Peptides against a protein of PDB entry 3EFO. Designs and how they scored, part 167

Target 1, 262 residues: chain A of PDB entry 3EFO
Amino acid sequence: SQLADLYKSCETDALINFFAKSAFKAVLHQPLKVIREILVNQTAHMLACYRKNCASPSAASQLILPDSMKVLPVYMNCLLKNCVLLSRPEISTDERAYQRQLVMTMGVADSQLFFYPQLLPIHTLDVKSTMLPAAVRCSESRLSEEGIFLLANGLHMFLWLGVSSPPELIQGIFNVPSFAHINTDMTLLPEVGNPYSQQLRMIMGIIQQKRPYSMKLTIVKQREQPEMVFRQFLVEDKGLYGGSSYVDFLCCVHKEICQLLN

## One batch from the design tools (peptide; made by RFdiffusion4, then SolubleMPNN)

Design b2_p20_8_s1 (from b2_p20_8, 12 letters changed)
Fold by OpenDDE base, seed 3:
Structure b2_p20_8_s1 (fold): chain B 262 residues (1-262), chain A 20 residues (1-20)
Amino acid sequence: as target 1 above (262 residues)
Amino acid sequence: SSFVPSVEIDMDELEKLRKE
């Protein structure tokens, strides 16, 4: 069927790019609340249509996603939580305008990374391997006080350090004896010269080379004030300014789908 | 066939997580 073909051929990253640009264009002439509602409704309608016409029967307690759209909800939630679509006075007009313009010119790959960052557990690096560490989900639940994580979204790069980060890694990266000695004002890692430092720098370089925008490095210590900025990029968590967690969003979408299919 | 392969998410489990 035509519907089946549509869902099989759907490219979620392209769809998110489309929705983002459409929404960001609409902010110029429509209320933010309306735009958000439209996005949620469109998501629910697409998935409801799939469940009705293309999916195998399943319990109402299940959210059913076509394989091609398995990550649609998480990206859609990220879009909805973007500062451009949030009506909060704490978000500057300049920041909204800046991000809006950026996304309006982004390709599919860039927008995907922008909305859902890469979060890499660099404390697990194997200095003998040339492979990049596997990214983890962008949630605080995936962080560890003993860990060190690199986050990148194509525009920003953060190096997050847990309060109990291994001193040997701190020494390896920063050439200082302890967590307390790390200078968070630096935007460049020192050239320590050991294998771990070299590998980290290589990873950062690879990430940067794949992106059109230069990313400045921000060093973030756990439990320090700048960590709040970092946490905003943990997009699956509840937003600081009222944005929904991924789990909450899934529940919301599921509820709407059920309502549509009643 | 009109069938499209799918991924299922247990919303009951998610609701539990939401309440925690």
Scores: peptide ipSAE 0.385, ipTM 0.868, DockQ to the pose 0.845
Fold by OpenDDE base, seed 5:
Structure b2_p20_8_s1 (fold): chain B 262 residues (1-262), chain A 20 residues (1-20)
Amino acid sequence: as target 1 above (262 residues)
Amino acid sequence: SSFVPSVEIDMDELEKLRKE
């Protein structure tokens, strides 16, 4: 059936791009509350329709996602949490306008990375391997005080360092003896020249490759002031200016699906 | 109805996590 084909071949990244642009266009002539409600309703209806017509029977306590849409909810939550769709006085009109314009011109690949950043555990690098480390979920729960993480969303790049980051890695990356000696005002990493430093720079280069904008590097120490900005990019967590955690959003969507079908 | 492969999330478990 056409419906089955739709759910089998759904491209979530393209769908999110469409929803984002549609929503951001609607901001000009519809209340934000209405726009957010529409997005949630669309998500719930799509998943309810799948459950009703294309999924095998399952317990009501289960959230059923077609395989092709397994990441739709997380992206949708990220969209809903974007400053353009939030009605908070702390968010300036300029920032809202800026991000709106950015997304309105983004391709599918750009918007995918923009809404859900890459978070890479740099401390796990094997200097003998040419493979990039596997990205982890964008949540504080995935960070470690002993870890070093690189986050990138196509516009910004952060190097986050745990308070207990290995001194040998600190030395390797920054050529300083300890965490305390790292200068967070730096926007570029020093060219230390050791294999670890070279590999990190290579990774950064790969991330920057084919991106339309040059990403500014921000070095972030855990428990220092700039970390607050960094944490806003941990999109699966609860937002500072509103917005649900991913878990909360899933619960919300599931509830709405149940209401539609029961 | 037509079958489409799916993933399942146990919402009861998630609700427990929310309460913690």
Scores: peptide ipSAE 0.381, ipTM 0.867, DockQ to the pose 0.793
Fold by OpenDDE base, seed 1:
Structure b2_p20_8_s1 (fold): chain B 262 residues (1-262), chain A 20 residues (1-20)
Amino acid sequence: as target 1 above (262 residues)
Amino acid sequence: SSFVPSVEIDMDELEKLRKE
């Protein structure tokens, strides 16, 4: 069917780019509340249509996502949580204007990375392999006190270190004896020259490759105050300024779908 | 073919997890 073909050919990253630019354009003429409602409704309607016309029969308690849109909800939630669509006094008008303009000029790949960052467990690196570690979900639940993680969203890069991160890795990356000796004011990693350091730098280089902006590196130690900034990029968690977690958003979308179909 | 592969999420289980 035509609908089946549509869902098979759907490109989530392109859709998110479209929705983002449409919403950010609408900000100039419509209330933020209305824009957010439209985005949620559009998401629900798309998924309701799929369930009604294309999906195999399933229990009402199940949320059914076409494979091509399996990550649409998480990206949509990230869009909804963007400062451009939030009306909070803690967010400056300048920041909103800046991010709005950035997204309006972003291509599909750039916006995808911007809304959902890469989070890489670099403590698992095999220095004998040139393969990049698999990205993990952007949630605190995926972090480990014994781990070291690299986060990048195309604009910012963070190196997060757990309080119990291996001293040998700390030595390898920073050339210091312990976690306590790490200087978080630095924006560049030292060129230590060992295989692990070289591998990390290579990964950072790959991430930076073909990105329109040079990403500033921020080193973050777990349980220090600057970690709060890093946590804002764990987009699947509940936002600092009232944004929903991904789980909460899924529940919301499912409820809306059920209402549309009943 | 009219078949479109899908991902199913058990919302009951998810709801249970979010309450923990």
Scores: peptide ipSAE 0.385, ipTM 0.866, DockQ to the pose 0.813
Fold by OpenDDE base, seed 4:
Structure b2_p20_8_s1 (fold): chain B 262 residues (1-262), chain A 20 residues (1-20)
Amino acid sequence: as target 1 above (262 residues)
Amino acid sequence: SSFVPSVEIDMDELEKLRKE
């Protein structure tokens, strides 16, 4: 059926781009609460329609997503948690205006990265491999005190270091003997020249490639004050300013779908 | 075919995980 074909061919990244731009345009003439409700409603309606018309019968306790939309909820939640739509007093009007304008000009590839950052476990790098490490989900649960992670969203780049990150890696990256010696004021990694350092730099370069903006690097130590900024990009977690976790959002969407189908 | 492959999330199980 035409409907089935639609769900098979749906491009979630394009859809999110559309929703983002539509919502950010609407901010100028509609209350934020209404905009957020519309986005959730649209999400629920799309998924309810799928469940009703295209999905195999399943228990009501199940949330059913077409394969093409399996990441729709997480991206939608990220959109809903963007500062433009949250509009908390802790966020300056300038920042909201800035991000709004940025997203309004973003292509599909840019917006998907912007809303859902790449989080890479750098401590797992194999210097003998040219393969990039597999990204992990943007949640604190995926971090490790023994790990080093690189996060990038197309605008910002963070190198997060666990308090127990391996000294050998610290030495390799920063040419300092320990975690305590890392200078978090630096915006560039030192030219250490060893294979690990070079590989990390290569990865950073790859991430920067084809991105319209030069990402500033921020070095973040776990449990230091700047980590709070980093945590804001762990988009699957509960937002600092009231945004829902991904899990909570799934529950919300599921509930609304059930209501639509009853 | 009108069948569209899907992913199912067990919300009950998810709720359990959320509470842990």
Scores: peptide ipSAE 0.376, ipTM 0.861, DockQ to the pose 0.778

Design b2_p20_8_s2 (from b2_p20_8, 12 letters changed)
Fold by OpenDDE base, seed 3:
Structure b2_p20_8_s2 (fold): chain B 262 residues (1-262), chain A 20 residues (1-20)
Amino acid sequence: as target 1 above (262 residues)
Amino acid sequence: MPEVPYVSIDIKKLEEELAA
């Protein structure tokens, strides 16, 4: 059917790009609450239509997503939680305005990365490998006090260090003896010259490559005040000031779909 | 079989996890 073909050919990244730009344009004329409601409604309607017309019958407790939209909810939630649509006190008005303008000009690939960052477990690096470490989901549950993680969203780059991160890695990256000695004011990693440092720098370079904007590096220590900013990029977690976790959002979408299909 | 392949998420299970 025509609908089946539509859902089969759907590209979530393109949809998110479209929804983001549409929503960010609407910010100028519509209340944020209304915009968010529209986005949720659109999401629910699309998925309800699929379930009604294109999917086999399933239990009411199941959320059914076409394969082409399997990651739509997570990205949609990221969009809904973005500081442009969900104002956060820790984000200045200027920064919010800047982000809005940036997204309005972003391509599909850029917006995808922007809304859902890469989170890489740097502490697991194999200096003998040329492959990038596999990204983990953007959630605190994926962090480790013993770990070191690199987060990048195309605009910002964070190096997060757990309070119990290995001293040998700290020495390798920063050339200091311990976590306490790390200077978080630096925006560049020192050129220590060991294989681990070189590998990390290479990874950072690869991430920066082909990105339209130069990402400033922010070094973040776990449990220090700046970590609060970092945690805002853990987009699957429950946000402050009304932001939902990914799980919360799934439940919300499911509920709305059920209401539409009743 | 559905006309378009799909992924199923058990929302009930997720809700239970949230409640815990």
Scores: peptide ipSAE 0.304, ipTM 0.814, DockQ to the pose 0.719
Fold by OpenDDE base, seed 5:
Structure b2_p20_8_s2 (fold): chain B 262 residues (1-262), chain A 20 residues (1-20)
Amino acid sequence: as target 1 above (262 residues)
Amino acid sequence: MPEVPYVSIDIKKLEEELAA
Protein backbone atom coordinates (compact mmCIF):
# COMPACT_ATOMS: atom_id res chain seq x y z
CA SER B 1 0.00 0.00 0.00
CA GLN B 2 0.96 3.63 -0.38
CA LEU B 3 0.99 4.00 3.37
CA ALA B 4 3.32 1.06 3.84
CA ASP B 5 5.63 2.46 1.19
CA LEU B 6 5.64 5.79 2.98
CA TYR B 7 6.78 4.24 6.24
CA LYS B 8 9.40 2.13 4.49
CA SER B 9 10.89 5.16 2.79
CA CYS B 10 10.70 7.48 5.78
CA GLU B 11 13.97 9.09 6.79
CA THR B 12 13.83 9.97 10.47
CA ASP B 13 16.68 12.45 10.30
CA ALA B 14 14.91 14.41 7.57
CA LEU B 15 11.65 14.24 9.47
CA ILE B 16 13.23 15.57 12.64
CA ASN B 17 14.86 18.36 10.68
CA PHE B 18 11.46 19.30 9.31
CA PHE B 19 9.75 19.12 12.69
CA ALA B 20 12.49 21.14 14.33
CA LYS B 21 12.35 23.93 11.78
CA SER B 22 8.57 23.92 11.78
CA ALA B 23 8.42 24.10 15.56
CA PHE B 24 11.11 26.74 15.82
CA LYS B 25 9.31 28.85 13.24
CA ALA B 26 6.04 28.45 15.13
CA VAL B 27 7.66 29.75 18.33
CA LEU B 28 7.23 33.25 16.97
CA HIS B 29 3.46 32.94 16.71
CA GLN B 30 2.30 30.16 19.02
CA PRO B 31 2.65 29.35 22.72
CA LEU B 32 5.40 26.89 23.56
CA LYS B 33 2.95 24.60 25.30
CA VAL B 34 0.89 24.30 22.15
CA ILE B 35 3.95 23.61 20.03
CA ARG B 36 5.12 20.84 22.34
CA GLU B 37 1.68 19.30 22.37
CA ILE B 38 1.54 19.36 18.59
CA LEU B 39 4.89 17.61 18.32
CA VAL B 40 3.88 14.88 20.75
CA ASN B 41 0.54 14.46 19.03
CA GLN B 42 2.14 14.24 15.61
CA THR B 43 4.54 11.60 16.89
CA ALA B 44 1.73 9.61 18.44
CA HIS B 45 -0.48 9.90 15.37
CA MET B 46 2.22 8.71 13.01
CA LEU B 47 3.01 5.71 15.16
CA ALA B 48 -0.65 4.97 15.84
CA CYS B 49 -1.37 5.02 12.13
CA TYR B 50 1.46 2.59 11.53
CA ARG B 51 0.27 0.24 14.23
CA LYS B 52 -3.27 0.35 12.94
CA ASN B 53 -2.62 0.00 9.24
CA CYS B 54 0.83 -1.44 8.67
CA ALA B 55 1.74 -3.65 11.62
CA SER B 56 0.58 -7.06 12.71
CA PRO B 57 -1.48 -7.23 15.88
CA SER B 58 0.61 -7.16 19.03
CA ALA B 59 0.14 -6.84 22.77
CA ALA B 60 -1.16 -3.48 23.95
CA SER B 61 1.83 -3.17 26.27
CA GLN B 62 4.19 -3.12 23.31
CA LEU B 63 5.35 0.01 21.55
CA ILE B 64 5.72 -0.80 17.87
CA LEU B 65 8.10 1.32 15.81
CA PRO B 66 8.69 0.82 12.11
CA ASP B 67 12.37 0.22 11.37
CA SER B 68 12.61 3.46 9.45
CA MET B 69 11.39 5.37 12.50
CA LYS B 70 12.97 3.37 15.30
CA VAL B 71 14.92 6.42 16.46
CA LEU B 72 12.12 8.93 15.92
CA PRO B 73 11.09 9.00 19.59
CA VAL B 74 14.60 9.65 20.87
CA TYR B 75 15.12 12.49 18.41
CA MET B 76 11.69 13.92 19.14
CA ASN B 77 12.43 13.90 22.85
CA CYS B 78 15.69 15.70 22.19
CA LEU B 79 13.80 18.31 20.18
CA LEU B 80 11.23 18.75 22.94
CA LYS B 81 14.02 19.19 25.47
CA ASN B 82 15.78 21.86 23.46
CA CYS B 83 15.94 25.23 25.18
CA VAL B 84 13.97 26.86 22.35
CA LEU B 85 10.90 24.85 23.27
CA LEU B 86 11.31 24.96 27.05
CA SER B 87 9.47 27.55 29.12
CA ARG B 88 12.07 28.00 31.82
CA PRO B 89 13.21 31.30 33.28
CA GLU B 90 16.70 29.89 33.72
CA ILE B 91 17.15 29.95 29.97
CA SER B 92 17.98 33.37 28.61
CA THR B 93 16.17 34.85 25.64
CA ASP B 94 19.49 35.25 23.90
CA GLU B 95 20.33 31.57 24.22
CA ARG B 96 16.94 30.59 22.86
CA ALA B 97 17.28 32.99 19.97
CA TYR B 98 20.77 31.74 19.23
CA GLN B 99 19.86 28.07 19.10
CA ARG B 100 16.70 28.80 17.17
CA GLN B 101 18.66 30.56 14.47
CA LEU B 102 21.25 27.79 14.36
CA VAL B 103 18.72 25.04 13.80
CA MET B 104 16.73 27.06 11.28
CA THR B 105 19.75 27.02 8.99
CA MET B 106 20.91 23.44 9.63
CA GLY B 107 20.85 20.70 7.07
CA VAL B 108 19.63 17.21 7.86
CA ALA B 109 23.04 15.85 8.83
CA ASP B 110 23.84 18.83 11.04
CA SER B 111 20.54 18.75 12.90
CA GLN B 112 20.84 15.02 13.45
CA LEU B 113 24.16 15.43 15.20
CA PHE B 114 22.99 18.55 17.00
CA PHE B 115 19.99 16.90 18.62
CA TYR B 116 21.70 13.60 19.32
CA PRO B 117 25.43 13.91 19.97
CA GLN B 118 28.03 11.34 19.15
CA LEU B 119 29.52 9.81 22.30
CA LEU B 120 32.64 7.73 21.73
CA PRO B 121 34.40 5.51 24.27
CA ILE B 122 37.94 6.42 23.33
CA HIS B 123 39.40 4.39 26.18
CA THR B 124 38.59 1.34 24.10
CA LEU B 125 40.69 2.48 21.16
CA ASP B 126 42.87 -0.04 19.45
CA VAL B 127 45.89 1.88 18.24
CA LYS B 128 46.47 -0.73 15.57
CA SER B 129 42.95 -0.39 14.19
CA THR B 130 41.77 2.17 11.66
CA MET B 131 38.17 1.79 12.75
CA LEU B 132 36.47 4.33 14.96
CA PRO B 133 34.98 3.06 18.18
CA ALA B 134 31.26 2.46 18.12
CA ALA B 135 29.26 5.30 19.61
CA VAL B 136 27.36 4.62 22.81
CA ARG B 137 23.97 5.92 23.90
CA CYS B 138 24.02 9.43 25.31
CA SER B 139 23.31 8.52 28.91
CA GLU B 140 25.19 8.59 32.18
CA SER B 141 24.55 4.87 32.43
CA ARG B 142 26.95 4.36 29.54
CA LEU B 143 29.77 6.25 31.20
CA SER B 144 32.28 4.61 33.51
CA GLU B 145 34.65 5.99 36.11
CA GLU B 146 37.40 4.05 34.39
CA GLY B 147 36.56 5.44 30.98
CA ILE B 148 37.39 8.35 28.74
CA PHE B 149 34.70 9.58 26.36
CA LEU B 150 34.59 12.05 23.51
CA LEU B 151 31.28 13.83 22.89
CA ALA B 152 30.47 16.00 19.88
CA ASN B 153 27.26 17.61 18.63
CA GLY B 154 28.60 19.64 15.73
CA LEU B 155 29.00 22.77 17.84
CA HIS B 156 30.76 21.56 20.96
CA MET B 157 33.31 18.87 21.68
CA PHE B 158 33.95 17.44 25.14
CA LEU B 159 36.57 15.07 26.40
CA TRP B 160 35.18 13.50 29.56
CA LEU B 161 37.51 11.68 31.95
CA GLY B 162 36.42 9.34 34.68
CA VAL B 163 38.01 9.73 38.09
CA SER B 164 39.59 6.32 37.64
CA SER B 165 40.74 6.81 34.06
CA PRO B 166 43.72 4.63 33.18
CA PRO B 167 46.96 6.42 34.06
CA GLU B 168 48.59 5.14 30.90
CA LEU B 169 45.91 6.83 28.80
CA ILE B 170 46.17 10.03 30.78
CA GLN B 171 49.90 9.98 30.20
CA GLY B 172 49.32 9.23 26.54
CA ILE B 173 46.85 12.05 26.00
CA PHE B 174 48.06 14.77 28.36
CA ASN B 175 51.62 13.77 29.20
CA VAL B 176 50.90 14.03 32.93
CA PRO B 177 51.24 11.32 35.56
CA SER B 178 47.71 11.30 36.93
CA PHE B 179 44.12 12.48 36.71
CA ALA B 180 44.77 15.19 39.28
CA HIS B 181 47.43 16.77 37.10
CA ILE B 182 45.16 17.31 34.11
CA ASN B 183 44.56 20.98 33.40
CA THR B 184 40.95 21.47 32.33
CA ASP B 185 41.54 25.07 31.27
CA MET B 186 43.13 23.95 28.04
CA THR B 187 41.12 24.00 24.83
CA LEU B 188 43.64 22.01 22.83
CA LEU B 189 45.22 18.65 23.48
CA PRO B 190 48.98 18.65 23.75
CA GLU B 191 50.89 17.12 20.89
CA VAL B 192 52.37 14.26 22.88
CA GLY B 193 53.30 12.36 19.75
CA ASN B 194 52.60 8.78 20.79
CA PRO B 195 50.32 6.53 18.74
CA TYR B 196 47.37 6.86 21.09
CA SER B 197 47.52 10.64 21.10
CA GLN B 198 47.80 10.68 17.34
CA GLN B 199 44.85 8.37 16.94
CA LEU B 200 42.70 10.48 19.25
CA ARG B 201 43.59 13.57 17.28
CA MET B 202 42.73 11.74 14.09
CA ILE B 203 39.32 10.82 15.48
CA MET B 204 38.71 14.40 16.50
CA GLY B 205 39.64 15.46 13.01
CA ILE B 206 37.21 13.03 11.45
CA ILE B 207 34.43 14.30 13.68
CA GLN B 208 35.25 17.87 12.78
CA GLN B 209 35.36 17.09 9.08
CA LYS B 210 32.58 18.58 6.96
CA ARG B 211 31.09 20.40 9.94
CA PRO B 212 30.33 24.06 9.24
CA TYR B 213 31.55 25.23 12.65
CA SER B 214 34.79 24.57 14.44
CA MET B 215 34.02 22.68 17.62
CA LYS B 216 35.82 24.05 20.64
CA LEU B 217 37.23 21.32 22.86
CA THR B 218 36.36 21.29 26.54
CA ILE B 219 38.18 18.98 28.92
CA VAL B 220 35.86 17.67 31.61
CA LYS B 221 36.83 15.83 34.76
CA GLN B 222 34.23 13.68 36.42
CA ARG B 223 32.79 15.22 39.60
CA GLU B 224 34.07 18.69 38.81
CA GLN B 225 31.71 21.61 38.27
CA PRO B 226 32.07 21.76 34.47
CA GLU B 227 30.74 18.21 34.25
CA MET B 228 27.26 19.63 34.71
CA VAL B 229 27.52 21.33 31.35
CA PHE B 230 28.66 18.09 29.77
CA ARG B 231 25.79 16.16 31.30
CA GLN B 232 23.31 18.40 29.51
CA PHE B 233 24.36 16.66 26.32
CA LEU B 234 23.50 13.24 27.69
CA VAL B 235 20.17 13.67 25.99
CA GLU B 236 18.64 10.33 26.92
CA ASP B 237 18.78 11.25 30.60
CA LYS B 238 16.37 13.48 32.45
CA GLY B 239 16.85 17.08 31.48
CA LEU B 240 18.20 19.70 33.82
CA TYR B 241 15.19 21.93 33.22
CA GLY B 242 12.47 19.34 33.57
CA GLY B 243 12.71 17.51 30.28
CA SER B 244 11.88 13.82 30.30
CA SER B 245 14.30 10.96 29.93
CA TYR B 246 14.05 8.89 26.79
CA VAL B 247 12.43 6.08 28.73
CA ASP B 248 9.86 8.43 30.21
CA PHE B 249 9.10 9.77 26.77
CA LEU B 250 8.61 6.29 25.34
CA CYS B 251 6.06 5.58 28.03
CA CYS B 252 4.35 8.87 27.30
CA VAL B 253 4.19 8.22 23.57
CA HIS B 254 2.89 4.72 24.13
CA LYS B 255 0.12 6.05 26.32
CA GLU B 256 -0.88 8.58 23.68
CA ILE B 257 -0.91 5.92 20.97
CA CYS B 258 -3.11 3.68 23.06
CA GLN B 259 -5.52 6.53 23.62
CA LEU B 260 -5.72 7.18 19.89
CA LEU B 261 -6.39 3.55 19.07
CA ASN B 262 -8.99 2.98 21.80
CA MET A 1 3.76 -10.46 9.15
CA PRO A 2 3.78 -6.69 9.23
CA GLU A 3 3.89 -4.86 5.93
CA VAL A 4 6.73 -2.77 7.32
CA PRO A 5 9.43 -4.28 9.55
CA TYR A 6 9.30 -3.00 13.11
CA VAL A 7 10.96 -2.88 16.49
CA SER A 8 8.94 -3.81 19.55
CA ILE A 9 9.55 -2.19 22.92
CA ASP A 10 8.09 -3.68 26.07
CA ILE A 11 6.67 -0.64 27.83
CA LYS A 12 5.61 -2.63 30.86
CA LYS A 13 9.18 -3.66 31.43
CA LEU A 14 10.36 -0.10 31.06
CA GLU A 15 7.79 1.13 33.55
CA GLU A 16 8.90 -1.49 36.02
CA GLU A 17 12.47 -0.40 35.63
CA LEU A 18 11.47 3.20 36.24
CA ALA A 19 9.60 2.22 39.36
CA ALA A 20 12.57 0.35 40.77
Scores: peptide ipSAE 0.291, ipTM 0.809, DockQ to the pose 0.710
Fold by OpenDDE base, seed 4:
Structure b2_p20_8_s2 (fold): chain B 262 residues (1-262), chain A 20 residues (1-20)
Amino acid sequence: as target 1 above (262 residues)
Amino acid sequence: MPEVPYVSIDIKKLEEELAA
């Protein structure tokens, strides 16, 4: 059927780009609450249509996503939680305006990374391998106190260090003996010159080369004040200034789908 | 077989996790 073909060929990243630009344009003329409701409604309608017309019968407790849209909810939630649409007083108008303008000019690939950052477990690097570490889900639950993670969203780059990060890695990256000695005011990693340092720098370079904007590096120590900023990029978690966790959003979407179908 | 391949998410399980 035409619907089946549509859902098979659907490109979620393109949809998110479209929804983002549409929403960010609408903020100039419509209340944020209305915009958010529209986005959720559109999401629910698309998925309800699939469930009604394309999916096999399933239990009411199941949220059914076509394979092509399996990541639609998470990206949609990220969009909904963007500062442009949240408009919390803690976020300056200038910042919202800045991000709005950026997204309005972003291509599909850029917006994808922008809304859902790449989070890489740097502590798992194998200096003997040329392979990049696999990204993990952007949630605090995926962090470890023993780990070191690199987060990038095309605009910002963070190097997050757990309080129990291996001293060997700390020395390899920063040329200091311990976590306590790391200077978080640095915006550049020192040129230590060992294989691990070089590999990390290479990874950072690769990430940067794919992006149109230069990403400033922020070094973040776990449990220090700047970590609060970093946590805002863990988009699957509940937002500090509003917005649902990914899990909450899934439940919300499911509920709305059920309402549409009943 | 579904007409379009799909992923299913157990919302009940998620709700239980949220309640815990």
Scores: peptide ipSAE 0.294, ipTM 0.806, DockQ to the pose 0.703
Fold by OpenDDE base, seed 2:
Structure b2_p20_8_s2 (fold): chain B 262 residues (1-262), chain A 20 residues (1-20)
Amino acid sequence: as target 1 above (262 residues)
Amino acid sequence: MPEVPYVSIDIKKLEEELAA
């Protein structure tokens, strides 16, 4: 069917880019609440239509996502949680304006990365492998005190260090003996001539490739104050200023879909 | 078989997890 073909060929990243730009344009003329409602409604309608017309019958308790749109909800939630669409007094007008302008000029790939960062478990690196580690979900639940993670969203790059991160890795990356010795004021990694350091630099280089902006590196120690900033990029978690977690959003979308289909 | 492959998420389970 035509609908089936539509959903099969759907490009979520393109949709998110479109929705983001549309919403961010609308910010100038419509209340944020209305914009958010429209986005949620559109999401629900698209998914409801799929469930009704393209999916096999499933239990009402199941949220059914076409494969091509399996990540639409998470990206949509990220969009909804973006400061541009939040009317929180804690968010400056300048910050809203800045991010709005950035997104308005972003391509599909850029906006995808912007809304959902890449989070890489650096502590799992195999220096003998040329393969990048698989990205993990952007949630605190995926972090470990023993781990080291690199996060990038096209604008910022964070190197997060668990309090129990391996000293040998710390030595390899920073050329210091322990977690406590890591200087978080650094914006560049030291040039340590070992395979691990080189591999990390390679990864960072790959991430930076073809990005329109140079990502400034921020080193973040777990349980230190700057970690709060880092955690804002764990987009699947609940936002600092009341934004929904991914799970919460899924429930919300499911509820709305059910309402549309009932 | 669905016309388009899909992912199924058990919302009930998620809600239970949220409630816990």
Scores: peptide ipSAE 0.308, ipTM 0.815, DockQ to the pose 0.700

Design b2_p20_8_s3 (from b2_p20_8, 11 letters changed)
Fold by OpenDDE base, seed 5:
Structure b2_p20_8_s3 (fold): chain B 262 residues (1-262), chain A 20 residues (1-20)
Amino acid sequence: as target 1 above (262 residues)
Amino acid sequence: SEFVPHVLIDMDELEKLRAE
């Protein structure tokens, strides 16, 4: 059927790009509350339609996502949590305008990375491997005090260090004896020249490759003030300015789907 | 209805996580 074909062939990244641009255009002539409601409603309706017409019967306690849309909710939540769609006095008009214009001109690949960052556990690097480490979900629960993580969203790059990061890796990356000696004011990594440092720089280069913007590097120590900014990019967590966690959003969507079908 | 492959999420489990 036409519906089945639609759900089989759906490309979530393209859909999110469309929703983002549509919503950001609507900001000029519709209230933010209405825009957010429309986005949630559209998400719920798409998933409700799938459940009704294209899925096998399942318990009401289960949320059913077609394979092609398995990441739609997480991206939609990221969109809803973007400063352009949040009505908070703490967010300046300039910041809203800036991000709005950025997204309005983004292609599909750029927008998906922008809304859901790449978070890499670089403390697990094998210096003998040319493969990038597997990305982890953007949540505090995936961080480790013993770990070192690289986060990138196409505009910003963060190197996050746990308070118990391995001294040997700190020495390898920064050429300093301990976590306390790391200077977080630097925007460039030193040229240490060991295999680990070289591999990290290579990874950073790969991430930067073919991105339209040069990503500024920010060094972040766990439990220091700059970490608060970093945590805003952990998009599956609850936002500082009232944005829902991914879990909360799923519950919200599920509730609305049930209301549509019951 | 025509079947399309899907992922199932147990919302009861998520609710428990949310409550913690």
Scores: peptide ipSAE 0.322, ipTM 0.848, DockQ to the pose 0.802
Fold by OpenDDE base, seed 4:
Structure b2_p20_8_s3 (fold): chain B 262 residues (1-262), chain A 20 residues (1-20)
Amino acid sequence: as target 1 above (262 residues)
Amino acid sequence: SEFVPHVLIDMDELEKLRAE
């Protein structure tokens, strides 16, 4: 059927790009609350239609996502939590305007990374491998006090260090003896020259090469004040300014789907 | 209707996670 074909061929990244640009355009003439409601409604309608017409029968307690849209909810939630769509006084008008303009010009690949950052466990690097480490979900639950993580969203790059990150890695990256000695004011990693440092630099280079914008590096120590900025990019968690966690959003969407099908 | 492959999310399980 046409519907089945549609859901099989759907490209979530393109869809999110479309929704983002549509929403960010609408900001100029519609209230933010209305825009957010429309986005949630559209998400629910798409998934409700799928459940009704294309999915096998399942329990009401189950949320059913077509394979092509399995990441639609998480990206949609990220969109909803973007500063452009949030009405908080803590977010400056300039920042909203800036990000709106950026997204309005982004291609599909750029917007995908922008809304859902890459979070890489750097502490697991194999210096003998040229492969990038597998990204983890953008949630605090995926961080480790013993770990070092690199986060990139195409505009910003963060190197997050756990309070118990391995001293040998700290030495390898920063050429300092301990976590306490790391200077977070640095925007560039020192050229230490060991294999681990070189591997990390290579990874950072690869990430940067794929993006049209130069990403400044911010070094973040766990439990220091600047970590709050970093945490804003853990998009699956509850937002600082009231945005839903991914889990909460799934519940919201599921509820709305059920309502539509009643 | 034609079946389209899908992913199932157990909302009950999610609720349990939220409670923890």
Scores: peptide ipSAE 0.319, ipTM 0.846, DockQ to the pose 0.773
Fold by OpenDDE base, seed 3:
Structure b2_p20_8_s3 (fold): chain B 262 residues (1-262), chain A 20 residues (1-20)
Amino acid sequence: as target 1 above (262 residues)
Amino acid sequence: SEFVPHVLIDMDELEKLRAE
């Protein structure tokens, strides 16, 4: 059927780009609350239509996502949690305007990375392999005190270090003996020259490739004040300004789907 | 109705996880 073909060929990244630009244009003419409601409604309707017409019967307690849209909800939640669509007084007009303009000019690849960052567990690097480590979900639950993670969203790059990061990795990356000796004011990694350092630099280079902006590196120590900024990019968690976690959003979407179909 | 491959999320299990 035409519907089945549509869902099979759906490009979620393109949809998110479209929704983002549409929403960010609409902020000039519509209340933020209305825009958010429309986005949630559109998400629910698309998924409800799939459940009704293309999915096998399942329990009402199940949320069914077509393969082509399996990441649609998480990206949609990221969009909804963007400062442009949040009505918090703590967010300046300048910041809203800045991010709105940025997204309005982004292509599909840029926008998906912007809304959902790459979070790489670089403490698991195999220095003998040129393959990038598998990205983890952008949530605090995926971090570890013993780990070192690189986060990038096309505009910013963060190197997050757990309080119990291995000293050998600290030495390998920063050429210092311990976590406490790391200088977080630096914006560039030192040229240590060992295989691990070289591998990390390669990864950073790959991430930077074909990005329209040069990403500034911010080094973040766990439990230090600057970590709060980093945590804002853990988009699956609850937002600082009241945005829902991914889990909460799924519940919301599921509820709305049920309302549409029942 | 035509089957399209999909992912199932058990919302009951998800609710349990969020409660933890």
Scores: peptide ipSAE 0.330, ipTM 0.853, DockQ to the pose 0.777
Fold by OpenDDE base, seed 2:
Structure b2_p20_8_s3 (fold): chain B 262 residues (1-262), chain A 20 residues (1-20)
Amino acid sequence: as target 1 above (262 residues)
Amino acid sequence: SEFVPHVLIDMDELEKLRAE
């Protein structure tokens, strides 16, 4: 059927790009609350239509996502949590305007990375491998006190260090004896020159490749005050400024789908 | 009807996680 073909061929990244640009354009002439409601409604309607017309029978307690849209909800939640669509006084007008203009000019690949960052467990690096480590989901639950993680969204880059991160890795990256000696004011990694340092720099280079903007590096220590900024990029978690966690958003979408189909 | 591959998310399980 035509509907079946549509859902099979759907490209979620392109759809999110479209929704983002549409929403950010609408900010100029519609209230933010209305825009957010429209986005949630559109998501629910799209998934309700699939459940009704294309999906095999399943329990009402199940949320059914076509494979082509399996990541649609998480990206949609990221869009909804973007500062452009949030009405919080803590968010400056300049920041909203800046991010709005950036997204309005972003291609599909750029917007995908922007809304859902790469989070890489660099403490698992094999210095003999040229492959990037597998990205993990952007949630605090995926972090480890013993780990070191690199986060990038095309605009910002963070190197997060757990309080119990291996001293040998700290020495390898920063050329200091311990976690306590790391200077978080630095925006560049030192040229230590060992294989691990070189591998990390290579990874950072790959991430920076083909990105339209140069990403500034921020060093973040776990449990220090600046970590709060980093946590805002863990997009599957609850946001500081009222945004829902991914789980909460799924529940919200499912509820709305059920209401549409009842 | 034509089969479209899909993912099932158990919302009951998710709700339990939220409660924890």
Scores: peptide ipSAE 0.315, ipTM 0.840, DockQ to the pose 0.829

